Peptides against a protein of PDB entry 6NYY. Designs and how they scored, part 144

Target 1, 212 residues: chain A of PDB entry 6NYY
Amino acid sequence: KHFEQAIERVIGGLEKKTQVLQPEEKKTVAYHEAGHAVAGWYLEHADPLLKVSIIPRGKGLGYAQYLPKEQYLYTKEQLLDRMCMTLGGRVSEEIFFGRITTGAQDDLRKVTQSAYAQIVQFGMNEKVGQISFDLPRQGDMVLEKPYSEATARLIDDEVRILINDAYKRTVALLTEKKADVEKVALLLLEKEVLDKNDMVELLGPRPFAEKS
Target 2, 212 residues: chain A of PDB entry 6NYY as posed
Amino acid sequence: KHFEQAIERVIGGLEKKTQVLQPEEKKTVAYHQAGHAVAGWYLEHADPLLKVSIIPRGKGLGYAQYLPKEQYLYTKEQLLDRMCMTLGGRVSEEIFFGRITTGAQDDLRKVTQSAYAQIVQFGMNEKVGQISFDLPRQGDMVLEKPYSEATARLIDDEVRILINDAYKRTVALLTEKKADVEKVALLLLEKEVLDKNDMVELLGPRPFAEKS

## One batch from the design tools (peptide; made by RFdiffusion4, then SolubleMPNN)

Design b2_p24_5_s1 (from b2_p24_5, 14 letters changed)
Fold by OpenDDE base, seed 2:
Structure b2_p24_5_s1 (fold): chain B 212 residues (1-212), chain A 24 residues (1-24)
Amino acid sequence: as target 1 above (212 residues)
Amino acid sequence: MEISYSTSSLPSTEEIIENSSFAN
């Protein structure tokens, strides 16, 4: 109990008991988190979900806890599935509500950062090629881009393509698994917190072996 | 205060960059 609470505080921050979500906002968060959870469940290279919560903590209205991996090397496929999982919340909102909210801003930031890193740091794009440039850290002086304007345009185009591909993949997956997203969302609204066992009970065993 | 719906325990892209080099 104390150790779990300590981990939850590190990941999610302090419980904001004072932040009362409106029922409609709580519903939006539940479906958003269900989108992440279900995407992660059915994507082979996604990290296994340990816990999902719609209890507001720190800066988040919900959170997902994944099994810590001592993984240092990531494949292109792993990064794509991670992007899809990260987009799962936004996609769920679109599928169920026909609208998108500002709540996915951090997810979109993460996806954007990942896409740029894949293209300009990891050399994972065939059109841009086997290049690696350091991206300015947040707060660093924007040094002159080490590449031409033409290369910058190519990078921006390929980033958009990569994100759109991840988005389409996530839409296809969560549309197929729409009933599962709804089951998870409804149970989240009831329990506020789900663990791996709840997910197994709802969805069956995860179809992919957990890379321990 | 930027309110996001979801926080995750996933490593950041920055952490991946810093830890994924064979030269490190």
Scores: peptide ipSAE 0.286, ipTM 0.795, DockQ to the pose 0.488
Fold by OpenDDE base, seed 3:
Structure b2_p24_5_s1 (fold): chain B 212 residues (1-212), chain A 24 residues (1-24)
Amino acid sequence: as target 1 above (212 residues)
Amino acid sequence: MEISYSTSSLPSTEEIIENSSFAN
Protein backbone atom coordinates (compact mmCIF):
# COMPACT_ATOMS: atom_id res chain seq x y z
CA LYS B 1 0.00 0.00 0.00
CA HIS B 2 2.57 2.65 0.99
CA PHE B 3 4.91 1.68 -1.84
CA GLU B 4 2.10 1.76 -4.43
CA GLN B 5 0.96 5.16 -3.17
CA ALA B 6 4.50 6.48 -3.43
CA ILE B 7 4.75 5.32 -7.06
CA GLU B 8 1.34 6.85 -7.84
CA ARG B 9 2.45 10.20 -6.42
CA VAL B 10 5.62 10.15 -8.52
CA ILE B 11 3.75 9.30 -11.74
CA GLY B 12 0.47 11.18 -11.33
CA GLY B 13 1.26 13.86 -8.79
CA LEU B 14 -0.94 14.81 -5.84
CA GLU B 15 -4.63 13.96 -5.91
CA LYS B 16 -6.72 17.06 -6.53
CA LYS B 17 -9.70 16.10 -4.38
CA THR B 18 -10.95 19.67 -4.72
CA GLN B 19 -11.31 19.43 -8.50
CA VAL B 20 -14.94 18.42 -8.95
CA LEU B 21 -15.61 17.32 -12.51
CA GLN B 22 -19.09 17.77 -13.89
CA PRO B 23 -20.89 14.43 -14.32
CA GLU B 24 -20.64 14.68 -18.13
CA GLU B 25 -16.91 15.44 -17.95
CA LYS B 26 -16.36 12.55 -15.54
CA LYS B 27 -18.22 10.27 -17.97
CA THR B 28 -16.02 11.48 -20.86
CA VAL B 29 -12.86 10.82 -18.81
CA ALA B 30 -14.09 7.34 -17.83
CA TYR B 31 -14.72 6.31 -21.46
CA HIS B 32 -11.43 7.92 -22.54
CA GLU B 33 -9.41 5.98 -19.94
CA ALA B 34 -11.38 2.81 -20.71
CA GLY B 35 -10.31 3.20 -24.35
CA HIS B 36 -6.64 3.29 -23.33
CA ALA B 37 -7.05 0.36 -20.95
CA VAL B 38 -8.89 -1.92 -23.40
CA ALA B 39 -6.56 -1.08 -26.30
CA GLY B 40 -3.56 -1.92 -24.12
CA TRP B 41 -5.23 -5.15 -22.96
CA TYR B 42 -5.78 -6.55 -26.47
CA LEU B 43 -2.61 -5.32 -28.23
CA GLU B 44 0.18 -7.90 -28.17
CA HIS B 45 3.07 -5.46 -27.94
CA ALA B 46 1.41 -2.97 -25.58
CA ASP B 47 2.67 -2.59 -22.02
CA PRO B 48 0.70 -4.47 -19.33
CA LEU B 49 -1.74 -2.25 -17.42
CA LEU B 50 -1.28 -2.12 -13.64
CA LYS B 51 -3.77 0.61 -12.72
CA VAL B 52 -6.25 3.01 -14.32
CA SER B 53 -7.87 5.95 -12.53
CA ILE B 54 -10.31 8.79 -13.21
CA ILE B 55 -9.33 10.67 -10.06
CA PRO B 56 -7.76 13.97 -11.17
CA ARG B 57 -4.05 14.27 -10.38
CA GLY B 58 -1.71 17.14 -11.19
CA LYS B 59 -2.51 18.27 -14.77
CA GLY B 60 -4.34 15.06 -15.70
CA LEU B 61 -8.02 14.21 -15.30
CA GLY B 62 -7.16 10.51 -15.39
CA TYR B 63 -4.12 8.27 -15.52
CA ALA B 64 -2.91 4.82 -16.46
CA GLN B 65 0.00 3.04 -14.79
CA TYR B 66 1.85 0.31 -16.66
CA LEU B 67 4.35 -2.31 -15.57
CA PRO B 68 7.77 -0.69 -15.50
CA LYS B 69 10.10 -2.31 -18.03
CA GLU B 70 13.80 -1.71 -18.31
CA GLN B 71 13.49 -1.83 -22.10
CA TYR B 72 16.10 -0.07 -24.24
CA LEU B 73 15.22 -1.44 -27.70
CA TYR B 74 11.81 -1.05 -29.34
CA THR B 75 10.55 -2.74 -32.49
CA LYS B 76 8.35 -1.10 -35.12
CA GLU B 77 5.49 -3.37 -33.98
CA GLN B 78 5.90 -2.30 -30.36
CA LEU B 79 5.90 1.38 -31.30
CA LEU B 80 2.77 0.90 -33.44
CA ASP B 81 0.87 -0.84 -30.63
CA ARG B 82 1.93 1.90 -28.21
CA MET B 83 0.58 4.47 -30.69
CA CYS B 84 -2.71 2.55 -30.88
CA MET B 85 -2.93 2.39 -27.09
CA THR B 86 -2.27 6.15 -26.93
CA LEU B 87 -5.04 6.78 -29.49
CA GLY B 88 -7.44 4.55 -27.51
CA GLY B 89 -8.87 7.46 -25.52
CA ARG B 90 -9.67 9.62 -28.58
CA VAL B 91 -11.11 6.64 -30.45
CA SER B 92 -13.32 5.70 -27.49
CA GLU B 93 -14.70 9.26 -27.37
CA GLU B 94 -15.50 9.05 -31.10
CA ILE B 95 -17.20 5.64 -30.82
CA PHE B 96 -19.35 6.46 -27.78
CA PHE B 97 -20.02 10.20 -28.10
CA GLY B 98 -19.56 10.95 -31.81
CA ARG B 99 -17.47 13.96 -30.80
CA ILE B 100 -13.87 14.74 -29.93
CA THR B 101 -12.66 16.91 -27.05
CA THR B 102 -9.53 18.94 -26.31
CA GLY B 103 -8.57 16.44 -23.60
CA ALA B 104 -6.74 14.17 -26.05
CA GLN B 105 -4.28 16.89 -27.14
CA ASP B 106 -1.39 15.38 -25.14
CA ASP B 107 -2.10 11.94 -26.61
CA LEU B 108 -2.04 13.36 -30.15
CA ARG B 109 1.23 15.14 -29.41
CA LYS B 110 2.78 11.88 -28.14
CA VAL B 111 1.55 9.99 -31.22
CA THR B 112 2.90 12.70 -33.55
CA GLN B 113 6.30 12.67 -31.84
CA SER B 114 6.50 8.88 -32.01
CA ALA B 115 5.51 8.77 -35.70
CA TYR B 116 8.05 11.43 -36.61
CA ALA B 117 10.84 9.66 -34.70
CA GLN B 118 10.04 6.33 -36.38
CA ILE B 119 10.35 7.87 -39.85
CA VAL B 120 13.24 10.33 -39.51
CA GLN B 121 15.33 8.89 -36.65
CA PHE B 122 14.79 5.12 -36.58
CA GLY B 123 14.60 4.56 -40.37
CA MET B 124 11.42 2.48 -40.00
CA ASN B 125 9.67 3.76 -43.16
CA GLU B 126 10.31 2.05 -46.51
CA LYS B 127 9.58 5.11 -48.70
CA VAL B 128 11.74 7.53 -46.73
CA GLY B 129 14.37 4.81 -46.31
CA GLN B 130 17.24 4.02 -43.97
CA ILE B 131 17.84 7.59 -42.82
CA SER B 132 18.44 9.13 -39.40
CA PHE B 133 18.27 12.86 -38.73
CA ASP B 134 18.44 14.63 -35.42
CA LEU B 135 15.15 16.30 -34.61
CA PRO B 136 15.49 19.88 -33.40
CA ARG B 137 14.77 20.08 -29.70
CA GLN B 138 12.31 22.73 -28.54
CA GLY B 139 14.36 25.95 -28.41
CA ASP B 140 17.13 24.90 -30.77
CA MET B 141 17.59 27.17 -33.76
CA VAL B 142 15.96 25.54 -36.75
CA LEU B 143 19.06 24.18 -38.39
CA GLU B 144 18.73 23.91 -42.15
CA LYS B 145 16.99 20.64 -42.85
CA PRO B 146 19.59 18.21 -44.25
CA TYR B 147 17.04 17.14 -46.91
CA SER B 148 15.14 18.69 -49.84
CA GLU B 149 11.62 20.13 -49.77
CA ALA B 150 10.50 17.05 -51.69
CA THR B 151 11.86 14.84 -48.89
CA ALA B 152 10.18 17.09 -46.29
CA ARG B 153 6.83 16.61 -48.06
CA LEU B 154 7.41 12.87 -48.25
CA ILE B 155 8.16 12.74 -44.50
CA ASP B 156 5.00 14.74 -43.70
CA ASP B 157 2.90 12.46 -45.90
CA GLU B 158 4.34 9.28 -44.39
CA VAL B 159 3.85 10.61 -40.82
CA ARG B 160 0.19 11.23 -41.65
CA ILE B 161 -0.15 7.76 -43.19
CA LEU B 162 1.41 6.09 -40.12
CA ILE B 163 -0.85 7.98 -37.69
CA ASN B 164 -3.93 7.25 -39.82
CA ASP B 165 -3.01 3.56 -39.95
CA ALA B 166 -2.64 3.47 -36.16
CA TYR B 167 -5.97 5.32 -35.81
CA LYS B 168 -7.78 2.88 -38.14
CA ARG B 169 -6.27 -0.10 -36.30
CA THR B 170 -7.46 1.36 -32.98
CA VAL B 171 -10.96 2.05 -34.38
CA ALA B 172 -11.22 -1.54 -35.60
CA LEU B 173 -10.04 -2.95 -32.26
CA LEU B 174 -12.23 -0.80 -30.00
CA THR B 175 -15.25 -1.28 -32.27
CA GLU B 176 -14.81 -5.04 -31.92
CA LYS B 177 -14.29 -4.64 -28.15
CA LYS B 178 -16.95 -1.91 -27.70
CA ALA B 179 -18.80 -3.87 -25.00
CA ASP B 180 -15.54 -4.30 -23.06
CA VAL B 181 -14.81 -0.56 -23.26
CA GLU B 182 -18.27 0.15 -21.85
CA LYS B 183 -17.81 -2.39 -19.03
CA VAL B 184 -14.51 -0.79 -18.02
CA ALA B 185 -15.94 2.74 -18.27
CA LEU B 186 -18.96 1.88 -16.12
CA LEU B 187 -16.80 0.18 -13.51
CA LEU B 188 -14.48 3.22 -13.48
CA LEU B 189 -17.47 5.47 -12.83
CA GLU B 190 -18.35 3.25 -9.87
CA LYS B 191 -14.91 2.57 -8.34
CA GLU B 192 -12.88 5.52 -9.80
CA VAL B 193 -9.77 3.27 -9.67
CA LEU B 194 -9.22 -0.15 -11.25
CA ASP B 195 -6.24 -2.46 -10.90
CA LYS B 196 -5.01 -5.42 -12.96
CA ASN B 197 -7.20 -7.82 -10.95
CA ASP B 198 -10.34 -5.78 -11.66
CA MET B 199 -9.46 -5.93 -15.38
CA VAL B 200 -8.95 -9.72 -15.23
CA GLU B 201 -12.30 -10.17 -13.48
CA LEU B 202 -14.03 -7.95 -16.03
CA LEU B 203 -12.34 -8.97 -19.31
CA GLY B 204 -10.67 -12.27 -18.46
CA PRO B 205 -6.93 -12.87 -18.46
CA ARG B 206 -4.90 -10.81 -20.91
CA PRO B 207 -4.61 -12.93 -24.08
CA PHE B 208 -0.84 -12.41 -24.29
CA ALA B 209 1.62 -14.05 -21.93
CA GLU B 210 3.59 -11.56 -19.91
CA LYS B 211 7.11 -11.69 -21.27
CA SER B 212 9.06 -12.76 -18.20
CA MET A 1 -2.92 25.59 -17.51
CA GLU A 2 -3.16 22.91 -20.18
CA ILE A 3 -5.39 20.13 -18.83
CA SER A 4 -4.96 16.69 -20.36
CA TYR A 5 -7.07 13.61 -19.75
CA SER A 6 -4.33 11.07 -19.35
CA THR A 7 -0.93 10.77 -17.80
CA SER A 8 1.01 7.54 -18.22
CA SER A 9 4.06 5.85 -16.75
CA LEU A 10 5.31 4.97 -20.25
CA PRO A 11 8.68 6.31 -21.40
CA SER A 12 8.50 9.29 -23.73
CA THR A 13 9.75 9.22 -27.32
CA GLU A 14 12.62 11.42 -26.16
CA GLU A 15 13.64 8.84 -23.55
CA ILE A 16 13.46 6.08 -26.18
CA ILE A 17 15.70 8.09 -28.54
CA GLU A 18 18.26 8.75 -25.82
CA ASN A 19 18.45 5.18 -24.53
CA SER A 20 17.95 3.01 -27.64
CA SER A 21 21.35 3.31 -29.35
CA PHE A 22 23.64 0.27 -29.46
CA ALA A 23 26.55 2.71 -29.27
CA ASN A 24 25.65 4.06 -25.85
Scores: peptide ipSAE 0.290, ipTM 0.794, DockQ to the pose 0.466
Fold by OpenDDE base, seed 4:
Structure b2_p24_5_s1 (fold): chain B 212 residues (1-212), chain A 24 residues (1-24)
Amino acid sequence: as target 1 above (212 residues)
Amino acid sequence: MEISYSTSSLPSTEEIIENSSFAN
């Protein structure tokens, strides 16, 4: 208990016991987090979920904790499934509410950063090719791009394609698993915190063997 | 105050970039 709380504080920050969400906002958060959880459950290369919470912490209205992996090397497939999992919240909001909120801004930032890194640092895009350039950090003087404006446009186009492909994949998955997303969301609204065992009880065993 | 729905224990893209090179 004390150790788990310490880890939760490191990941999510301090519980904001004074931050009371409106019921509709709490519902939105629950379906958002359920989208992440279900996407991660049914994607082969996604990280296994340990805990999901809709209790506000730090700057977040919810959080997801995943099994720590000492993984240093990532495949293109792993990065794609991670993007899909990250988009799961936004996609869930679209499927269930027909609207999008500002709450997914951090997820979209993460997806954008991952897509750019895959294309310009990891050489994972066939059109751009096997190139590796440092991404300008926020606040770095826009140093002269080591590539042409035509290449810059190509990169931007391929980033959009990659993100859109991940989005479509996530929409397809969560549409297929819509009933499971709703089950998780409803249980989150009841318990506020779910663990792996709650997910197994609700969805059955994860269909992919956890690499021990 | 920037409000987001989720925080994640997953490594950031920056952490992946820094730690994934064979030359490190």
Scores: peptide ipSAE 0.291, ipTM 0.794, DockQ to the pose 0.466
Fold by OpenDDE base, seed 1:
Structure b2_p24_5_s1 (fold): chain B 212 residues (1-212), chain A 24 residues (1-24)
Amino acid sequence: as target 1 above (212 residues)
Amino acid sequence: MEISYSTSSLPSTEEIIENSSFAN
């Protein structure tokens, strides 16, 4: 209990008991978090879900906690599935509400950062090639890009392609698993917090072995 | 105040970059 609470505080911040979400907002959050949870459940290279919550914490209206892995090296496939999982919230909103909200902005930022890193730091894009450039840190003088404007355009295009691929993959997955997203969302609205066991009860065992 | 729907325990891209180098 105390250890779990400490982890929750680190991940989500302090529980904001004073933030009463409107029912429709709470519903949106539930479906958003359900999207993350279900995407992570059915993606082979996604991190195993430990907990999902729609209790507002810190700056977040909900959170998903994943099993910490002492992983230093990430594959392209792992990064893609992480992107898909990160897009799961936005995609769920689209599927269920036909609208997108501002709540996914942090997810989109994370996806964008990951996509750029994959292309310009990890050399994971065939068109851009085996390059590794330091991304300017926020506040660093935009040093002259060590590449041409043509390369810059190529990078931007390939980033869009990668994000779009992840998005389409997530749409396909969550459309297929739409009923599962609904189940998770509805149970979140009831319980506010779900753990791995709740997910197993709802969805069955995760179809992928927990990669040790 | 940037309201985010979700926070994640996943390592940030920055953390991945910093920790994934064979030279570290």
Scores: peptide ipSAE 0.293, ipTM 0.797, DockQ to the pose 0.480

Design b2_p24_5_s2 (from b2_p24_5, 16 letters changed)
Fold by OpenDDE base, seed 4:
Structure b2_p24_5_s2 (fold): chain B 212 residues (1-212), chain A 24 residues (1-24)
Amino acid sequence: as target 1 above (212 residues)
Amino acid sequence: MNVSYSVSSEPSTEEIIENATFTK
């Protein structure tokens, strides 16, 4: 218990027990987190979920904790599944509420950053090709891009395509698993915190062999 | 306050970039 709490503090910050979410906001967070959890459960290359919570911590209204993997190399397929899992919250909101909220902005930022990195740093796009450029860090003077404006436009187009593909894949998955998202969301609203065992009880064993 | 719904323990893209070198 103490060790888990220490890890949770490092990842999510201090619990804000005084921050009372309105019931509708709490519902939105529950379905958002359920979207992440279910997407991660049914995507082969997503990280295994350890814990999901709708108790506000630090700057977040909820959090998901995944099994730490000492992984240094990522495939294109792994990065895509991670993008889909990251989009799971936004997609869940769309499916269940027919609306989107500002709460997914960090997820969208992460997806955007991942997409750009795949295309301009990892050389994972066939149209852009085997290129690797350092992206300007936040606060660096906008140095002249080492590529043409035409290449910049191509990169932007391919980033949008990649994000849209991840979004469509996530929509298809969570639409198929809509009942599972509902089950997880409802249980989150009841328990506020779910672990891997709760997910197994609710959804069955994860359909992918744990790489031991 | 820009409040996000979820904080993930997943490695950031920046961490992935920093660790993604075969040649030390």
Scores: peptide ipSAE 0.300, ipTM 0.796, DockQ to the pose 0.478
Fold by OpenDDE base, seed 1:
Parts: structure tokens; sequence; C-alpha cells
Structure b2_p24_5_s2 (fold): chain B 212 residues (1-212), chain A 24 residues (1-24)
């Protein structure tokens, strides 16, 4: 218990017991987190969910903890499934509420950063090719892009394609698993915190063998 | 305050980039 709480504090920050979410906001968070959880559950290369919470922590209204893998090398497939899982919240909101909220901004930022890194640093895009450019760090002088404007446009286009592909994949998945998202969301609203065992009880065992 | 819904324990893209080198 103490160790888990320590990890939760490191990842999520301190519980904001004083943040009272309106019931509708709490519902939105529950479905958002359920989207992440279910996407991660049914994506082969996503990290296994350890815990999901709708208790506000730090700057977040919800929390999802995944088993940290001591992994140094990521495949394109792993990064894609991670993107899909990251989009799971936004997609869930769209499916269930027909609206998008500002709460997914951080998720979209993460997806955007991942997509750019895949294309311009990891050389994972066939059209852009086997290139690796250092992305300007925040605060570094705008170094002249080492590539042409045409290449910049190509990169931007391929980033959009990659994100859209991840989005469509997530929509397809969570639409198929809509009932599971609902179950998780409702249980989150009841328990506020779910662990892996709750997910197994609710959804059955994760269909992918945990890569040891 | 930009409130995000989700905090994830997943490694950041920056961490992935930093760790992605076979040769340092």
Amino acid sequence: as target 1 above (212 residues)
Amino acid sequence: MNVSYSVSSEPSTEEIIENATFTK
C-alpha cells in the first residue's frame, strides 16, 4: 500500500481531495479513462494497465498507470498502439458524448510528439525515408531546418496521416468494444479506482500474453 | 490551468528518444 501510494504520487502527483468535479465532468473523466483503459487492454503492443483512477491528482482529473517496461527500443507497431491508447480518451468522449473537451489536450500533444519523432527521428516513414533530425528542443534557437520546405510539407502530411491512422484504428477498436468501455466507465464511477484484477473480472483476461 | 484528464506512467517520447540509441 505505501509503495503503491508512493508510485502514484510520483506519477500522478498528490491527490487533490479538494477538487470537486461536477457529476457531468466526473462522468466525462470516467469515460475518457475507460477509453484509455480499454484501448490498452485490446491493443497487443500497448503497455498493460495496472491501475486507472478518476480521482483528481496534480494537474490531471484522471489517472492511468501502466506497467513500466524496462524497454529501450520501441517498434513502430508499439508506438502506434501507444498512440491509439493515448487517443482512447478522446475517442471515447466522441463515441459516448458526441463532443470533445479540452481535457484531451495533453494526449493530443503526446500523440503529436510521438508522430513527429517516428517520422523525423526514428525514420519509420517510408515516404520521408531513413532520416533522423534532432527536433529543436524547447528554447533552442530555431535552427534552420536541415531539410527543404518540400520535405517539411511532406513531414507534416505524413504526421497527419499517421495520427489519423491511429485515430481511425482507435475509433474502430472502441466502437467494437463500446460495451466494454461503458462497463469500465460505470465501474469507475462506482469505485473511482480500478486495478488489473477489476479489469480482468469485467472484461476477462487480456487477450495478449504479457510479454515477460 | 490546463487540466489534463489523464496522467500516464508511460515513458515520454523524449525518454524514448534518449534511450533509443544503440550507441551513445
Scores: peptide ipSAE 0.311, ipTM 0.801, DockQ to the pose 0.472; fails the geometry check
Fold by OpenDDE base, seed 3:
Parts: sequence; structure tokens; C-alpha cells
Structure b2_p24_5_s2 (fold): chain B 212 residues (1-212), chain A 24 residues (1-24)
Amino acid sequence: as target 1 above (212 residues)
Amino acid sequence: MNVSYSVSSEPSTEEIIENATFTK
């Protein structure tokens, strides 16, 4: 218990018990986090969920903790499933509320960064090809792009296509698993914190063998 | 203050890029 709490504090920060969310906001957070949790549960290459919470911590209104993997190499398929899991919150909001909130900004940023890295650093796009360019870090002077304006437009188009494909995949998954998302969201509203065992009880065992 | 919903323990894209080299 003490070790788990220490890890949670390092990852999520201190619990903000004084931050009282409005009931509608708390509901939105619950369905958002349920979207992440369910997407991660049913995506083969997503990391296993350890804990999901709607208790505000640090700068977040909710959080999901996954089993850390000492993985150095990622496949295109793994990166896609991670993008889908990251989009799970936004997609859940769309499915259940027919509206999107500003709360998914960090998720969209992460997805955007991953998509650009896949196309311009990892050479994972067939149209752009086997290229690798260093992306400017935040604060670096935008050095002249080593490619033409036409290539820049192609990159932007292919990034949009990749993100849209991940979004559509996530919509299909969470639409199929809509009842499971609702179960998780409702249980989150009741318990505020769920662990892996709660997820197994609610959804059954994860359909993918834990790679030992 | 831009409050984001989800804090994930997953490695960032930056961490993936830094660790992606086969040959040092």
C-alpha cells in the first residue's frame, strides 16, 4: 500500500481534495477516463491498466496508470494502439454526450506529437517514405526545414490521415464496447478509483495474454 | 490554468525517440 501510494504521488501529484467538481463535470471526467480504460483493455498493443481515478490530482481532473514497460522499440501497430487509447477519452465524450470539451487538449497534443514522429522521424508512412528528420524541440529556433513546401504539405496531410484513422478505429471500438464504457464510468462515479481487479470483475479478463 | 483530464504513466513520444536507436 505505501509503495503504490508513493508511485501514485510521483506520477499524479498530490490529491486535490479541495477541488470540488460540479456533478456534470465529474460525470464528463468519469466517461472520459472510462473511454481510456476500455480502449486500453481491448487494444492488443496498449499497456495494461493498473489504476483509473476521477479524483483530481495535480493538473489533471482524472488519471489512468498503466504498467510501466521497459520497452525500447515500438512497432507501427503499437504506436497506433497507443494513439487509439489516448483518443479514448475524447471519443467516449462524443459517443455519450455528443459534445467535446477542452479537457482532451493534452490527449490531442500527445496524439499529434506521436503522428508527426511516426511520419517524419520513424519513416512509418509509405507516401512520405523512409525519411528521418529531427523535429525542432520546444524553444529551438525553427531551422530551415530540410524538405520542400510540397513535402511539408504532404506530411501535414498524412498526419491528419493517420490521426483520423486512429480516431475512426477508436470510435468503432468504443461504439462496439459502449456498454462496457458505461459500466466503467458508473462504477467510477461510485468508487472514484478502480484497479485492475475491478476491471476484471466488470469486463472479464483482458483478452490478451500478458506478455511475461 | 489549462486543466487536462488525463495524466498517463506511459512513456512520452520524446522518450520513445530518445530510446529508439539500435546502435549507439
Scores: peptide ipSAE 0.296, ipTM 0.794, DockQ to the pose 0.446
Fold by OpenDDE base, seed 5:
Structure b2_p24_5_s2 (fold): chain B 212 residues (1-212), chain A 24 residues (1-24)
Amino acid sequence: as target 1 above (212 residues)
Amino acid sequence: MNVSYSVSSEPSTEEIIENATFTK
């Protein structure tokens, strides 16, 4: 318990017990986090969920902890499933509320960064080809791009395609699993924190063998 | 204060890039 709390503090920051979310906001957070959790549960290459919380921590209104993988090499399929899991919150909001909130900004940033990296650093796009350029880090002076404007446009187009494909995949998945998202969201609203065992009780065993 | 809904323990894209290099 103490060790888990220490990890949670490092990842999520300090619990903000003083932040009272309005019931509707808390509901939105619960369904958002349920979207991440369920997407991760049913995506083969996503990391297994360890814990999900709707207790505000640091700058976040919710928290999801996944089993850390000692993995150094990622496949294109793994990166796609991670993108889908990251989009799970936004997609859940759309499915259940028909609205989009600003709360998914960091998720969209992560998805965008991953998509660009796949195309321009990992050479994972057939149209752009086997290229690898260093992306400017946050704070680096935007140096001249080492490629033409035509290549830049191609990269932008392929990034949009990749993100849209991930989005559509996530919509299809969470629409199919809509009842499961609802179960997780409702239990989150009751317990505020769920662990892997709670997820197994709600959804059954994860359909993918745990990579030992 | 930019409030996000979720904090994930997943490695960042930056971390994936840094760890994926066979050759230092």
Scores: peptide ipSAE 0.317, ipTM 0.806, DockQ to the pose 0.453

Design b2_p24_5_s3 (from b2_p24_5, 15 letters changed)
Fold by OpenDDE base, seed 4:
Structure b2_p24_5_s3 (fold): chain B 212 residues (1-212), chain A 24 residues (1-24)
Amino acid sequence: as target 1 above (212 residues)
Amino acid sequence: MTVSYSVSSEPSTEEIIENSSFTK
């Protein structure tokens, strides 16, 4: 228990027990986190969920902890499933509430960064080709891009396509698993914190063998 | 302050970039 709390503090910051979310906001967070959890559960290359919480920590309203893997190399398929899992919260909000909130901003940022990296750093896009350019870091002078404006437009288009594909895949998955998302969300509203065992009890064993 | 719903323990894209090179 003390060790888990220490890890949670490192990843999520201190619990803000004083931040009482409004019931409607708490409901939104629960369904958002349930979307992440269920997407991660049914995507083969997503990281296995260890813990999900709707207790606000640091700058977040919710928290998800995944089993750390000492993985250095990622495939295109792995990065896609990670993007889908990251979109799971936004997609869940859309499916259940018919609206989107500002709460998914960081998720969208992460997805955007991943998509650009796949295309311009990892060479994972056939149209853009086998290129690898450093993306400007925040605060770097916008140095002249080492590619043409036509290439820049192509990159932007392919990023949108990749994100849209991940979004559609996530919509399809969470629509199919809508009842599971609801089960997780409702249990989150009751317990505020779920672990892997709670997920197994709700959803059954994860359908993918843990790569030992 | 725009509050994000989720804090994830997943490695960032930046970490993936830094750690994924075959040749350092």
Scores: peptide ipSAE 0.318, ipTM 0.806, DockQ to the pose 0.484
Fold by OpenDDE base, seed 2:
Structure b2_p24_5_s3 (fold): chain B 212 residues (1-212), chain A 24 residues (1-24)
Amino acid sequence: as target 1 above (212 residues)
Amino acid sequence: MTVSYSVSSEPSTEEIIENSSFTK
């Protein structure tokens, strides 16, 4: 218990007991987190979910813990599935509420960063090619881009394509699994915290072998 | 501070970039 709480504090920060979410906001968070959880459950290259919570913490209104993998090398397919999982919350909101909220801002940031890295650092885009440029870190002097404006436009276009493809994939998945997202969301609203066993009970065993 | 719904334990893109090089 103390160890789990310590990990939770590191990941999510301190519980904000004073932050009472309105019932509608809590519902939104539950469906958002359920979207992440279900996407991760049914995506082969996503990390297996350990815990999902809608208890507000220092860094967010909810959180998901995944089994840490000592993985150094990521494939394009793995990065795509991670993007889809990251988009799962936003997609769930769209499917269930027909609206999007500001709560997915960090998710969109992460997806955007991943997409740019795939295209300009990992050379994973066929149109842009096998290039690798260091993206300016936050606070670095904006050095002149080592590529032309035409290349910059191409990069931006391909980033949008990649994100849109991930989004569409996530929409297709969570639409197919809509009932599962709802089951998870409803149970989250009841328990506030779900673990892997709760997910197995709701959804059955994860269809992909956990890479041990 | 824009409140994010979800915090993930997944490695950041920055961490992936830093750790994925075959040659350091």
Scores: peptide ipSAE 0.325, ipTM 0.815, DockQ to the pose 0.474
Fold by OpenDDE base, seed 3:
Structure b2_p24_5_s3 (fold): chain B 212 residues (1-212), chain A 24 residues (1-24)
Amino acid sequence: as target 1 above (212 residues)
Amino acid sequence: MTVSYSVSSEPSTEEIIENSSFTK
């Protein structure tokens, strides 16, 4: 217990007990986090969920902790499932509320960064091809792009396609598992914190064997 | 300040880029 709490403090920061969310905001956060949790549960290449919380910590209104993996190499399929899990919060908001909030901005940023990296650094797109360029880091002077404007447009189009494909996949998954998202969200509103055991009790064992 | 809903313990894309090369 003390070791887990220490890790939570390092990753999530200190609990902001003074930040009282309005009931509607708390509900939005619960369904958002439930979307991430359920997507991660049913995506083969997503990291196993250890803990999910709607207690505000640091800069976040919610928190999800995953089993740390010492993984150095990622496949295209793994990166796609990670994108889908990251989109799970936004998709859940759309399914249950018919509206989107600003709360998913960081998730969209992460998805965007992953999509660009897959296409221009990892060579994972067939139309763009087996190319690898360094992406400008935040604050780097925009060096002249080593490719034409036509290639830039192609990259932008393929990034949009990849993100839209991940989004559609996530919509299909969470629509199928809508009842599970509801169960997790309602239990989050009751307990504020769920662990892996709570998820097993609600959803059953994760359908993918833990890769030993 | 726009507050993000979710903090994840997963590695960032930047970390994946830095650690995934077969050849240094």
Scores: peptide ipSAE 0.316, ipTM 0.807, DockQ to the pose 0.482; fails the geometry check
Fold by OpenDDE base, seed 1:
Structure b2_p24_5_s3 (fold): chain B 212 residues (1-212), chain A 24 residues (1-24)
Amino acid sequence: as target 1 above (212 residues)
Amino acid sequence: MTVSYSVSSEPSTEEIIENSSFTK
């Protein structure tokens, strides 16, 4: 119990007991987090969900905790499913509310960063090819891009394609699993925190073997 | 402060970049 709380504090920060969300905001958060949770549940290469919460913490209104894997090497498929899981919140909002909120900004940033890294650092894009460029770190002098403007445009286009593919995949998945997203969201609204066992009870066993 | 909905325990892309190289 103390160990779990310590991990939660590291991931999400301190609980903001004073932050009372309006019911509609809490509902939005619940469906957002349910989107992440369900996407991760049904994506083979996503990390297993350990815990999902809609209790506001220092850094966010909700959080999802995944089983930390000592993984050093990621495949393109793993990164894609990770992107889909990250988009799960935004997609859930769209499916259930027909609106998007600013709450997914960090998710979109993460997806964008991942997409660029896949294309320009990991060489995972066929059109751009086997290239690896250091992305300028925030605060580094904008070194001249080691590639042409045409290559820059190609990179930008392929980033959009990759993100759109992940988005479409997530939409398809969460549309198929819409009832499951709602079940998770409703249970989140009731319990505020769900663990893996709650998810198993609600959705059944995760259809993918836990990668050892 | 734009509050994000979700905080994830997943490694950042930066962490993946730093840790994934066969040669450092």
Scores: peptide ipSAE 0.331, ipTM 0.814, DockQ to the pose 0.477; fails the geometry check

